# Designs tried in a protein design run: peptides against a protein of PDB entry 4A54. Part 22

Target 1, 94 residues: chain A of PDB entry 4A54
Amino acid sequence: MSVADFYGSNVEVLLNNDSKARGVITNFDSSNSILQLRLANDSTKSIVTKDIKDLRILPKNEIMPKNGTKSPSTNSTKLKSAETYSSKNKWSMD

## One batch from the design tools (peptide; aimed at target 1 F6 F28 D54)

Design b2_p20_6_s2 (made by RFdiffusion4, then SolubleMPNN; from b2_p20_6, 7 letters changed)
Fold by OpenDDE base, seed 1:
Structure b2_p20_6_s2 (fold): chain B 94 residues (1-94), chain A 20 residues (1-20)
Amino acid sequence: as target 1 above (94 residues)
Amino acid sequence: SELEKELEEKLNKSLEELKK
């Protein structure tokens, strides 16, 4: 299974520096190993995959990007604002 | 959901392979 199979998924990325980013997977550059997320404001964030500590798919009841697509396992829902923030000790999926 | 968890695991595995 390739990263491209997850394009359109709403995800939260935990980085090695313990910061978090939320967005929709829009692209992956295999040559440079860069994952691209679309954020709630329709801007993009590029993340080097080596900087990713963990990644989860967001449930429909979690904060999701405003203009992103729904999670593969969720129905269409009203999307909330995506955010980048300092990660707490708890890393779990609801 | 359980489906999301499974997909998450697959995605993380895919990313780990790319880090090699």
Scores: peptide ipSAE 0.274, ipTM 0.787, DockQ to the pose 0.094
OpenDDE base, seeds 2, 3, 4, 5: peptide ipSAE 0.269, 0.241, 0.270, 0.244; ipTM 0.783, 0.769, 0.789, 0.773; seed 2 fails the geometry check

Design b2_p20_6_s3 (made by RFdiffusion4, then SolubleMPNN; from b2_p20_6, 9 letters changed)
Fold by OpenDDE base, seed 4:
Structure b2_p20_6_s3 (fold): chain B 94 residues (1-94), chain A 20 residues (1-20)
Amino acid sequence: as target 1 above (94 residues)
Amino acid sequence: SELEKKLEELLNKSLEELKK
């Protein structure tokens, strides 16, 4: 597979200086051999391929955003069926 | 380029490892 096939992959890059970078592959500059990663803080890090010692693809932990969308507790306010008390007006004829 | 090939190799290797 080409590098472009891995765009969008989350990777951990081990650099020659033993530092690590984690991010999503957003681009590769073939002319300069520069890998671009989007980091967790939404910044972009450019890494020269020559400085890469190792790389691993991280499993898509679908961090399912716990869209703890708290289901709006539909407070089913039990609309107490207003018992329409049909007040039978007992017309007391006197 | 040689560097692009290196990166491809690393990525492909990692992919294979992920599939294990």
Scores: peptide ipSAE 0.713, ipTM 0.939, DockQ to the pose 0.687
OpenDDE base, seeds 1, 2, 3, 5: peptide ipSAE 0.688, 0.700, 0.707, 0.707; ipTM 0.936, 0.937, 0.938, 0.938

Design b2_p20_6_s4 (made by RFdiffusion4, then SolubleMPNN; from b2_p20_6, 7 letters changed)
Fold by OpenDDE base, seed 5:
Structure b2_p20_6_s4 (fold): chain B 94 residues (1-94), chain A 20 residues (1-20)
Amino acid sequence: as target 1 above (94 residues)
Amino acid sequence: SELEKELEKKLNESLEELKK
């Protein structure tokens, strides 16, 4: 099995210096032993494999927050409390 | 998932082989 079989996988890489990187595997340079990740900001990070301490494949449901996706500001539309006009039904008991 | 764990293992094994 080759590293190329994992292209498109979302991974978390723990480096020897205890820093972490998260991204999608886009390429592997076998000649230079460099793993390339596309990060959440669409930039590319090149990691030398000798610097990798551990690698974890992230579940598909872990959406890497793209920095640019404006979380839809839930405009809390202040639902103006519909003033329940209590229409006093004057029950005229005449 | 179990499948993801297996793939992770295989990927790590592949990377370790490349470090040799």
Scores: peptide ipSAE 0.317, ipTM 0.814, DockQ to the pose 0.093
OpenDDE base, seeds 1, 2, 3, 4: peptide ipSAE 0.309, 0.307, 0.305, 0.311; ipTM 0.805, 0.802, 0.807, 0.810

Design b2_p20_7 (made by RFdiffusion4; failed a check: the pose's geometry)
Pose (drawn by RFdiffusion4):
Structure b2_p20_7 (pose): chain A 94 residues (1-94), chain P 20 residues (1-20)
Amino acid sequence: as target 1 above (94 residues)
Amino acid sequence: SEWVSIDDPSQIDEALNKLS
């Protein structure tokens, strides 16, 4: 597979200077081999790949927090509130 | 996943294939 398939992938990269950085890939140019990473902190960063010492793909979700649950639903309610409240599950023992 | 070293930019596709 080419890098185009891995565009938008969130990975971590160690540079030649033993520093680490991780972000979601946005682009890669073949002639210059230049990679743009869009980090989840609403920041963009352009880094030339030649400075990469090594590369690894990070686990999906739960990257920073550590848990042992399946988490089948995100159960997120950021912004957009309604007049209805729900706790645990809508249906139980059904 | 394990770390994959890269010597040349041409090896990036290979490194990604090792990781996937």

Design b2_p20_7_s1 (made by RFdiffusion4, then SolubleMPNN; from b2_p20_7, 8 letters changed; failed a check: the pose's geometry)
Amino acid sequence: MPWVEIKDVSELEEALNKLS

Design b2_p20_7_s2 (made by RFdiffusion4, then SolubleMPNN; from b2_p20_7, 8 letters changed; failed a check: the pose's geometry)
Amino acid sequence: MEWQEIKDVSELEEALNKLS

Design b2_p20_7_s3 (made by RFdiffusion4, then SolubleMPNN; from b2_p20_7, 9 letters changed; failed a check: the pose's geometry)
Amino acid sequence: MPWQKINDVSELEEALNKLS

Design b2_p20_7_s4 (made by RFdiffusion4, then SolubleMPNN; from b2_p20_7, 8 letters changed; failed a check: the pose's geometry)
Amino acid sequence: MPWVSIKSVSELEEALNKLS

Design b2_p20_8 (made by RFdiffusion4)
Pose (drawn by RFdiffusion4):
Parts: C-alpha cells; structure tokens; sequence
Structure b2_p20_8 (pose): chain A 94 residues (1-94), chain P 20 residues (1-20)
C-alpha cells in the first residue's frame, strides 16, 4: 500500500536527533517527501520525512491513559446538554 | 498487536520507496 492509505493516520516518529513526535498525518509530497501532521492539540506541524530515523503507528484510543476494559461505547457528553439524565445503561436485565 | 506491526512495516516500506 502507498502512504495515501495512511493519510490521517495517528503515528509516532523518532527523528535523527533521538527526539520523538506523534500526530495525525495530513499530507505527503512525493517530489520533496514532506509530511504535515495535525496533532490533537489543535496544532498543525509540517516536517520533511528525510529527518525521520524511524516510524511507528500508535494504538487506537487509550494512547496516553492505560486501561483494561473493552469500552464498547465512548459515553462522552462534551457540550450540548439536554433535560434527560442517564446512568450506566437505559435498560437493565432485559 | 500483530496486525499493527504488519501495518507499521508496510508504512516504512512505502516511505522508503517514495524516497528512492
């Protein structure tokens, strides 16, 4: 597969200077081999790939926090509130 | 974990081919 399939992929990269950086890929130019990473902290960063010493794809979600649960649902409620409250599950022993 | 290691190898190979 080409890199176009890995565009938008969140990976970690170690550079020639033994520094590490991870972000979600946005672009790669073939002529110059230049990679733009859009990090989840609402920042954009352009880095030329020639400075890559090594590459690795990070695990999906739970990257920084460590847990042992399946987490089938995100159960997130950031912004947008309604007049209804839900706890654990809507239906139990059904 | 094995699938993720295979995908990492494929990405490295695609980057090396683009540099060549």
Amino acid sequence: as target 1 above (94 residues)
Amino acid sequence: EEELEEETEELKEAVEEALE

Design b2_p20_8_s1 (made by RFdiffusion4, then SolubleMPNN; from b2_p20_8, 8 letters changed)
Fold by OpenDDE base, seed 3:
Structure b2_p20_8_s1 (fold): chain B 94 residues (1-94), chain A 20 residues (1-20)
Amino acid sequence: as target 1 above (94 residues)
Amino acid sequence: DKEREELTKKLKEALEEALK
């Protein structure tokens, strides 16, 4: 599994300073170790992963960003195995 | 709750692997 498989997930991040951030994972920069969240007010927050004390995935009924974040359907979004995702990216090359 | 806990664990593992 990769971090990219969790893009769109709503998470609560607890930082080392005991502050909290809630938002949808929009990007992860592995080179700089930065996790990007979209917050409820549609702003973005960049978090350095070394500052993260803990995190958890939130249920769909908690505070979510206003624009377009479909509540993760209670349908167990089966983390489509990398295999299922890879199968959709196949194009025929002639 | 159990499902979210497992997903959270997988996310933490993914982050850990990406940072190696």
Scores: peptide ipSAE 0.648, ipTM 0.924, DockQ to the pose 0.567
OpenDDE base, seeds 1, 2, 4, 5: peptide ipSAE 0.638, 0.627, 0.651, 0.621; ipTM 0.923, 0.923, 0.924, 0.924; seeds 1, 2, 4, 5 fail the geometry check

Design b2_p20_8_s2 (made by RFdiffusion4, then SolubleMPNN; from b2_p20_8, 9 letters changed)
Fold by OpenDDE base, seed 5:
Structure b2_p20_8_s2 (fold): chain B 94 residues (1-94), chain A 20 residues (1-20)
Amino acid sequence: as target 1 above (94 residues)
Amino acid sequence: DEKLEELTKKLKKALEEILK
């Protein structure tokens, strides 16, 4: 298997300095042994493979919070309760 | 998730092979 088979995977990388990075694998430079991650802020971080102490693939559901994407403020559109005026059809029984 | 662990192992192996 090639590292390229994991492009698009979300990973957590533990570095030798005990720092952590999380991102999507976008590229691997085999010549320089550099793993490229796209971070939550859409920036790219290049990690030298020798600096990696450990890594794990994260489940797809762990959406890295994009720092900058304002969650669309669900403007709670106050659904004006359409008062369904139940027009009481006055069934006049003649 | 066992599947993720297996994938992680495969990725680690792939990286190690490139470092040799």
Scores: peptide ipSAE 0.551, ipTM 0.883, DockQ to the pose 0.714
OpenDDE base, seeds 1, 2, 3, 4: peptide ipSAE 0.539, 0.549, 0.549, 0.549; ipTM 0.879, 0.880, 0.881, 0.882; seeds 1, 2 fail the geometry check

Design b2_p20_8_s3 (made by RFdiffusion4, then SolubleMPNN; from b2_p20_8, 8 letters changed)
Fold by OpenDDE base, seed 5:
Structure b2_p20_8_s3 (fold): chain B 94 residues (1-94), chain A 20 residues (1-20)
Amino acid sequence: as target 1 above (94 residues)
Amino acid sequence: DEELEKKTEELKKAIEKVLK
């Protein structure tokens, strides 16, 4: 098997500096020993394989944390509680 | 997942083959 057989796989890479990268394998440069990952922000990270301490393939269902599109803070529109002034019709029983 | 572990090991081996 070649690295190319794993293109499209989502991986977590632990680097020698203890940093981690997560992304989809998009390319492998065998001449330069560079693994390319597409990150959650659609950027590409090139990793020299000698800098890899460990790696693992992630389940397909592990949604790469899309950089949290800040869910639009639903500005809690303070629904001004329409004070329904219940006009108590004072039924004056004369 | 045993399958993912196996695939991971295969990927590691594939990378190591290029480094040699």
Scores: peptide ipSAE 0.646, ipTM 0.912, DockQ to the pose 0.680
OpenDDE base, seeds 1, 2, 3, 4: peptide ipSAE 0.615, 0.627, 0.641, 0.635; ipTM 0.909, 0.909, 0.911, 0.911; seeds 1, 2 fail the geometry check

Design b2_p20_8_s4 (made by RFdiffusion4, then SolubleMPNN; from b2_p20_8, 8 letters changed)
Fold by OpenDDE base, seed 5:
Structure b2_p20_8_s4 (fold): chain B 94 residues (1-94), chain A 20 residues (1-20)
Amino acid sequence: as target 1 above (94 residues)
Amino acid sequence: DKELEKKTKELKEALKKALE
């Protein structure tokens, strides 16, 4: 298994200086030992692997808070249940 | 989540191998 198999994964990286970075793995440069993350603000952070103390893959549902993008307020349009008034067609056969 | 833990371990191993 290669690092490339994890491209698109959301990860939390703990650095040796105890700072944390969260982002999606976009690239890995084996020659320079650099892991590249796309951050919530769509910027790219390059992390030297030797500076990584620990990392973990985050669940897909942990939406990286895009700081600025207004999550489209899912206007829960209360689908007013159209009460289908079943008009009883009173077929009065006489 | 055991699956995430497994994947995390695999990623760590992949990184280690790539740096060898």
Scores: peptide ipSAE 0.675, ipTM 0.930, DockQ to the pose 0.745
OpenDDE base, seeds 1, 2, 3, 4: peptide ipSAE 0.659, 0.671, 0.666, 0.663; ipTM 0.927, 0.928, 0.928, 0.928; seeds 1, 2, 3, 4 fail the geometry check

## One batch from the design tools (peptide; aimed at target 1 M1 F6)

Design b2_p21_1 (made by RFdiffusion4)
Pose (drawn by RFdiffusion4):
Structure b2_p21_1 (pose): chain A 94 residues (1-94), chain P 21 residues (1-21)
Amino acid sequence: as target 1 above (94 residues)
Amino acid sequence: TKYFVEETEKNGEKYLKLIKV
């Protein structure tokens, strides 16, 4: 597969200077081989791939925090509140 | 000129290599 399939992929890259960086890929130009990474901290960074010493794809979610649960639902409630409250599950022993 | 991605697995980790054709 080509890199177009990996666009938007979140990966970590170690550069020739033994520094590490990870971000979600946005673009790659064939002529110049230039990669733009959009990091989850609302920042954009353009890095030419020639400075890559090595590449690796990071695990999906739970990258920084370490847990041992399946986490089938995100259960997130950032912003947008309503007049209803829910705890654990809506239905139990059903 | 075309670029392809090679995947390798080492110790349960996935690495990427770029191949120029």

Design b2_p21_1_s1 (made by RFdiffusion4, then SolubleMPNN; from b2_p21_1, 11 letters changed)
Fold by OpenDDE base, seed 5:
Formats: sequence, structure tokens, C-alpha cells
Structure b2_p21_1_s1 (fold): chain B 94 residues (1-94), chain A 21 residues (1-21)
Amino acid sequence: as target 1 above (94 residues)
Amino acid sequence: MEYLVEIEEKDGKTYLKFVKK
């Protein structure tokens, strides 16, 4: 079985330094022992295989966290409805 | 150098291991 069989697979890589990377396997350089991942930001990360502690194939159903487009929190300034304080004029009968 | 890819299943997860031949 070749690494090429997993090209296009989403993976989670745990490195020996306990850092994690997630991406799609795009290439494996056997000469240099480098795994290439495409990250969510479309950048490429090269990882030396000796630095990999664990590499897990993510099931297709695991939605890679799309870089959460910060939905612009439209701070809907909830216009505080000015509570019209109806001052009930107490008519004092004299 | 040939690399073998070993597939390991643990706890319902699939892991890849790169083994240098």
C-alpha cells in the first residue's frame, strides 16, 4: 500500500511536539520523508514524517472546520425600544 | 527508500503509520 492511496484524504496529524495539524494529504516526498498537507486556509504545510506521532484519517463525514467565516456578528444594535414611561398624571381633585 | 504505509485501527479510528523499509 502506498501513501498515494490516501491522497485527498483528510487527516489529523499529531506531532511529537504535541502540536496538531489538520489538512488534506496532497503529496508525499519519499526521498525527503516529507508529507504535504493542504490546510484549511489553502496553504501547504510540509511535515517530516519522523516528527509525526500519530496520523489519523478523518472520516469523510467529519466536516473539516471551514475557517469559520466569522459571520459578521451584525451587532444588531437592538434598539432598546424606548419604554415610553406613560407618567399617569394623577388628577388630584381639589 | 521504500515506505510502507501501515493502517492501524484503534478505538474505531484509522491511523496511518509510515514505516521505512
Scores: peptide ipSAE 0.509, ipTM 0.877, DockQ to the pose 0.556
OpenDDE base, seeds 1, 2, 3, 4: peptide ipSAE 0.478, 0.493, 0.459, 0.508; ipTM 0.869, 0.872, 0.859, 0.877; seed 2 fails the geometry check

Design b2_p21_1_s2 (made by RFdiffusion4, then SolubleMPNN; from b2_p21_1, 13 letters changed)
Fold by OpenDDE base, seed 1:
Structure b2_p21_1_s2 (fold): chain B 94 residues (1-94), chain A 21 residues (1-21)
Amino acid sequence: as target 1 above (94 residues)
Amino acid sequence: MKYEVIIKEENGKTFLEFKKI
């Protein structure tokens, strides 16, 4: 299956430095192994795939912070921050 | 380098794995 099949999907990327990025997959540079995400602020973040510890597809119903308009739906559903990404070093690229 | 994308489902969560081929 090609990465292109996931273009437009909302994802959360956990990096090796334990930082997280959320965005929409917009491109994958196969030559350089770089995943491109469009962030909520409409900026693009390039992530080297070797720096990715884990990647999950977000369900469509998760309110991505649209930078846009005041729909005050204050239901700050507390992003349960607690999903402990299992520390399983699954991505030991030899 | 060629990459294979693997979709994993675990505990109701979908993960993408990039495997170097």
Scores: peptide ipSAE 0.149, ipTM 0.712, DockQ to the pose 0.506
OpenDDE base, seeds 2, 3, 4, 5: peptide ipSAE 0.147, 0.148, 0.143, 0.143; ipTM 0.720, 0.709, 0.716, 0.704

Design b2_p21_1_s3 (made by RFdiffusion4, then SolubleMPNN; from b2_p21_1, 10 letters changed)
Fold by OpenDDE base, seed 5:
Structure b2_p21_1_s3 (fold): chain B 94 residues (1-94), chain A 21 residues (1-21)
Amino acid sequence: as target 1 above (94 residues)
Amino acid sequence: MEYEIEIEEKDGKVYLKLIKK
């Protein structure tokens, strides 16, 4: 399982400084270890993964204020109940 | 730096954990 599997997902990111960011995952740069979020105001936030303490997927029912862009119907593949996808994605960044 | 992402489900919520190697 890769970060790309979560593109379009609404997430809450807890940073090491205890600040939080909420947005939609739009991109992940594995070379530079940067997670890109689109925020509610349609701005883009780039977060260095080393600064991330925790990330949670927000349930679809948490109505982020609909600023109108149709969430691309990410085929809501019903995240089937997390079968323990222990998919250890080893990202080796030198 | 090498990072591993672990996926954890707790109470019906999915969490991503970054592990530094």
Scores: peptide ipSAE 0.160, ipTM 0.736, DockQ to the pose 0.326
OpenDDE base, seeds 1, 2, 3, 4: peptide ipSAE 0.139, 0.128, 0.157, 0.122; ipTM 0.704, 0.685, 0.716, 0.683

Design b2_p21_1_s4 (made by RFdiffusion4, then SolubleMPNN; from b2_p21_1, 12 letters changed)
Fold by OpenDDE base, seed 4:
Structure b2_p21_1_s4 (fold): chain B 94 residues (1-94), chain A 21 residues (1-21)
Amino acid sequence: as target 1 above (94 residues)
Amino acid sequence: MEIEVEIEEKDGKTYLKFIYK
């Protein structure tokens, strides 16, 4: 698995000096072992991976909009059973 | 030096671990 597989991921980085950084992984320089993060202020921070103590991937708050799937109220249309009024032809025998 | 990553789960959190080869 490569670092590139995590581009766009929100991460919290704990450095060996106990400093923390949060941002989005935007790039990785494998030649120099440098991870680039975009910070909340849109600045870029370059971090030497050897200086990283922990790198946590933050869960995408999929604030799944509770698309309140309005359960379609199945209007149970009460199929009014059409009472077939069998018109009893009253044969009036005169 | 080749750098790979592994996912590690610890204490209900997901971490990315750098592997140097």
Scores: peptide ipSAE 0.655, ipTM 0.920, DockQ to the pose 0.661
OpenDDE base, seeds 1, 2, 3, 5: peptide ipSAE 0.646, 0.646, 0.645, 0.645; ipTM 0.919, 0.919, 0.919, 0.919

Design b2_p21_2_s2 (made by RFdiffusion4, then SolubleMPNN; its pose is not in this set)
Fold by OpenDDE base, seed 4:
Structure b2_p21_2_s2 (fold): chain B 94 residues (1-94), chain A 21 residues (1-21)
Amino acid sequence: as target 1 above (94 residues)
Amino acid sequence: SNEEHIKKLEEKLNKSLEELK
């Protein structure tokens, strides 16, 4: 079985430095031992296989976060309710 | 099961990568 048999698989790669990368396997350079992943932002990341500590295949049902779903940072602009300080016009009825 | 199948694939992939180191 070759790495090419896993092209199109969504994977999580744990690197030796304990960082993680997630993406779809798009290519493998056998000459240089480089695994290529397409990331959620459609960019390509090249990983040297010697730097890989562990690799897991993500289930198909795990929606790759398409970069396009900007989680709406609901910057709830707290509308500062301008507390209209109702200046109580003390209508002094003299 | 699908989970067992995925685990077998992971094992094969990891073995393939280790052979390339």
Scores: peptide ipSAE 0.382, ipTM 0.836, DockQ to the pose 0.088
OpenDDE base, seeds 1, 2, 3, 5: peptide ipSAE 0.375, 0.379, 0.376, 0.380; ipTM 0.828, 0.834, 0.834, 0.835

Design b2_p21_2_s3 (made by RFdiffusion4, then SolubleMPNN; its pose is not in this set)
Fold by OpenDDE base, seed 2:
Structure b2_p21_2_s3 (fold): chain B 94 residues (1-94), chain A 21 residues (1-21)
Amino acid sequence: as target 1 above (94 residues)
Amino acid sequence: STKEHIKKLEEKLNKSLEEQK
């Protein structure tokens, strides 16, 4: 499989300096050999492939700390029920 | 070479995938 096949995968990358980065593979620049990760804080980290010592794909069950996606405040558009004022046209019969 | 590094990355990814199976 190509690197592109792993887009969207959550990975832990061990760098040559023994630091670790965790994120979702969002892009790969083949020309420059740069792997881009989206981190838990929604920032992006670019990693030069040569600096990667090792990596592992994290199982889907590892709950990435969901940045508390603020539940989209369902703007409950209070549809003000237009009270149809049935204007009772009191037809006064003459 | 850059190409070699890419191949190595692919190998690592593929290996990791296989380990999860």
Scores: peptide ipSAE 0.628, ipTM 0.911, DockQ to the pose 0.702
OpenDDE base, seeds 1, 3, 4, 5: peptide ipSAE 0.628, 0.627, 0.627, 0.627; ipTM 0.911, 0.910, 0.910, 0.910

Design b2_p21_2_s4 (made by RFdiffusion4, then SolubleMPNN; its pose is not in this set)
Fold by OpenDDE base, seed 5:
Structure b2_p21_2_s4 (fold): chain B 94 residues (1-94), chain A 21 residues (1-21)
Amino acid sequence: as target 1 above (94 residues)
Amino acid sequence: SMKEHIEKLEEKLNKSLEELK
């Protein structure tokens, strides 16, 4: 299995200095042992493999916190279901 | 489970990276 098999995976990298980086694996330079991550801001971070303490794969459903896009405030439109029960009392005249 | 599958992939990836150090 090669690192290339994980291209496109969203990962969290714990570095030896205890810093963390999160991004999508975009490339691996085998000659220099450099892992490239695309970060949430679309920038690229290069990480030397020797500096990696641990790596975890984030679930695909984990929305990378895109910094800037305001999560559309789900305006909980309180659907005031004004059930106007218009009980039209049909007065049946006998 | 999906969790176990991911953990196995993580292990493989980490192993692959360790071999490249």
Scores: peptide ipSAE 0.481, ipTM 0.871, DockQ to the pose 0.097
OpenDDE base, seeds 1, 2, 3, 4: peptide ipSAE 0.466, 0.459, 0.467, 0.444; ipTM 0.866, 0.864, 0.866, 0.861; seed 1 fails the geometry check

Design b2_p21_3 (made by RFdiffusion4)
Pose (drawn by RFdiffusion4):
Structure b2_p21_3 (pose): chain A 94 residues (1-94), chain P 21 residues (1-21)
Amino acid sequence: as target 1 above (94 residues)
Amino acid sequence: EELEEEIAEKLEESQEELEEE
């Protein structure tokens, strides 16, 4: 597979200077081999790949926090509130 | 083109490691 398939992928990269950085890939140019990473902190960063010492793909979700649950649903409610409240599950023992 | 191929191989290997876990 080419890198185009890995565009938008969130990975971590160690540079030649033993520094580590991770972000979601946005682009790669073949002629110059230049990679743009869009990090989840609403920041963009352009880094030329030649400075990469090594690469690795990070786990999906739960990257920073550590848990042992399946988490089948995100159960997120940021912004947009309604007049209805729900706890645990809508249906129980059904 | 060589750097692109090397980067692609490393990413495939890292994907395979994740599938094994």

Design b2_p21_3_s1 (made by RFdiffusion4, then SolubleMPNN; from b2_p21_3, 8 letters changed)
Fold by OpenDDE base, seed 3:
Structure b2_p21_3_s1 (fold): chain B 94 residues (1-94), chain A 21 residues (1-21)
Amino acid sequence: as target 1 above (94 residues)
Amino acid sequence: SELEEELSKKLEESLEELKKK
């Protein structure tokens, strides 16, 4: 399994300095071994893999801060059904 | 890389633990 298989997973990372970071895995730089997390404030944190002591994947039911993914408001563009007003031109013959 | 493999393993192990709960 590759790190890329876990993109979009919400994780808690424990660093070697005993600090913790929580975020969604957005990218992994294989060249530099850098894990990128999107944090709750939509900022990105880069973590060097060698600094990772441990990690855990968080269950989906844990209150991810609702990043208001604005559900794309289906702008129901009310297609105003152009009511074809059949203008009955009453041809009044005088 | 060795570091990538280690990270992948940790992620996999964490996923397995999550599935057991």
Scores: peptide ipSAE 0.628, ipTM 0.911, DockQ to the pose 0.687
OpenDDE base, seeds 1, 2, 4, 5: peptide ipSAE 0.098, 0.294, 0.498, 0.151; ipTM 0.658, 0.791, 0.867, 0.713

Design b2_p21_3_s2 (made by RFdiffusion4, then SolubleMPNN; from b2_p21_3, 8 letters changed)
Fold by OpenDDE base, seed 5:
Structure b2_p21_3_s2 (fold): chain B 94 residues (1-94), chain A 21 residues (1-21)
Amino acid sequence: as target 1 above (94 residues)
Amino acid sequence: SELEKELSKKLEESLEELKKE
């Protein structure tokens, strides 16, 4: 199997420095041996394969950190209701 | 590349482990 067969898989990568990264495999650069992960914050992390100590695929049921769908702050541009200035026609009764 | 083969092997092994649980 190729690395491309695992695109879209959620993985935990253990690096040689004992740090961990979690993300979805989005790409692999064969020329430079670089694995690209999309992280929970929608950023992309590039990992050089030589720095990978171990890797595990996470089960689908494991709560992928929900990309906090920032509720589009509907800046409800409060359409300032144009206060219809009711020009009170001051009927000057002469 | 050799590194790509190693990575693919690690992924495959991890998938097999996941299927055993």
Scores: peptide ipSAE 0.632, ipTM 0.912, DockQ to the pose 0.599
OpenDDE base, seeds 1, 2, 3, 4: peptide ipSAE 0.589, 0.590, 0.632, 0.621; ipTM 0.912, 0.911, 0.912, 0.911; seeds 1, 2 fail the geometry check

Design b2_p21_3_s3 (made by RFdiffusion4, then SolubleMPNN; from b2_p21_3, 10 letters changed)
Fold by OpenDDE base, seed 4:
Structure b2_p21_3_s3 (fold): chain B 94 residues (1-94), chain A 21 residues (1-21)
Amino acid sequence: as target 1 above (94 residues)
Amino acid sequence: NKLEEELSKKLQESLEELKKK
């Protein structure tokens, strides 16, 4: 299996310096052995494979802490359009 | 290259661990 088979996977990378990086695998440079991750802030981090101590794939349900790009929660407050029930005042003008 | 193979192996192992939970 190739690294390319894991493109789009969300991963946590533990580096040899004990720092961690989390992101989606977007590319692998085979010539330089560089793994590219898209981070939560939409930036790209390049990691040299030799610096990787360990790696884990995160389950799809783990909410990647999106840095503060507020996904516009379109709180579609459905303003209940008060359907003005036009009370048909049946003015029975008898 | 050797580094790519090692990375691929780590990814595969992690995927297998994820499937076992």
Scores: peptide ipSAE 0.611, ipTM 0.905, DockQ to the pose 0.718
OpenDDE base, seeds 1, 2, 3, 5: peptide ipSAE 0.607, 0.611, 0.606, 0.611; ipTM 0.903, 0.905, 0.903, 0.905

Design b2_p21_3_s4 (made by RFdiffusion4, then SolubleMPNN; from b2_p21_3, 8 letters changed)
Fold by OpenDDE base, seed 3:
Structure b2_p21_3_s4 (fold): chain B 94 residues (1-94), chain A 21 residues (1-21)
Amino acid sequence: as target 1 above (94 residues)
Amino acid sequence: SKLEEELSKKLEESLEELKKE
């Protein structure tokens, strides 16, 4: 299994300095061994793999901060149904 | 890389643990 298989997973990372970071895995730089996490504030944190002591994948039911995924407001473009005004041209014959 | 392998292993282990819960 590759790290890329876990893209989109929400993880808690425990660093060697005993600090923790939580975020969604967005990328992994194989050349530099850098894990990128998207944090709750939509910022990106880069973590060097050698600094990772442990990690855990968080269950989906944990209250991920609702990144307000703006559900695409279905701009209900009210298709103004062009009411075809049937202009009854009343031909008044004088 | 060795580091990538270690990371992938940790992720896999964590996934397995999550499935057992």
Scores: peptide ipSAE 0.635, ipTM 0.913, DockQ to the pose 0.682
OpenDDE base, seeds 1, 2, 4, 5: peptide ipSAE 0.594, 0.623, 0.624, 0.635; ipTM 0.912, 0.911, 0.912, 0.913; seed 1 fails the geometry check

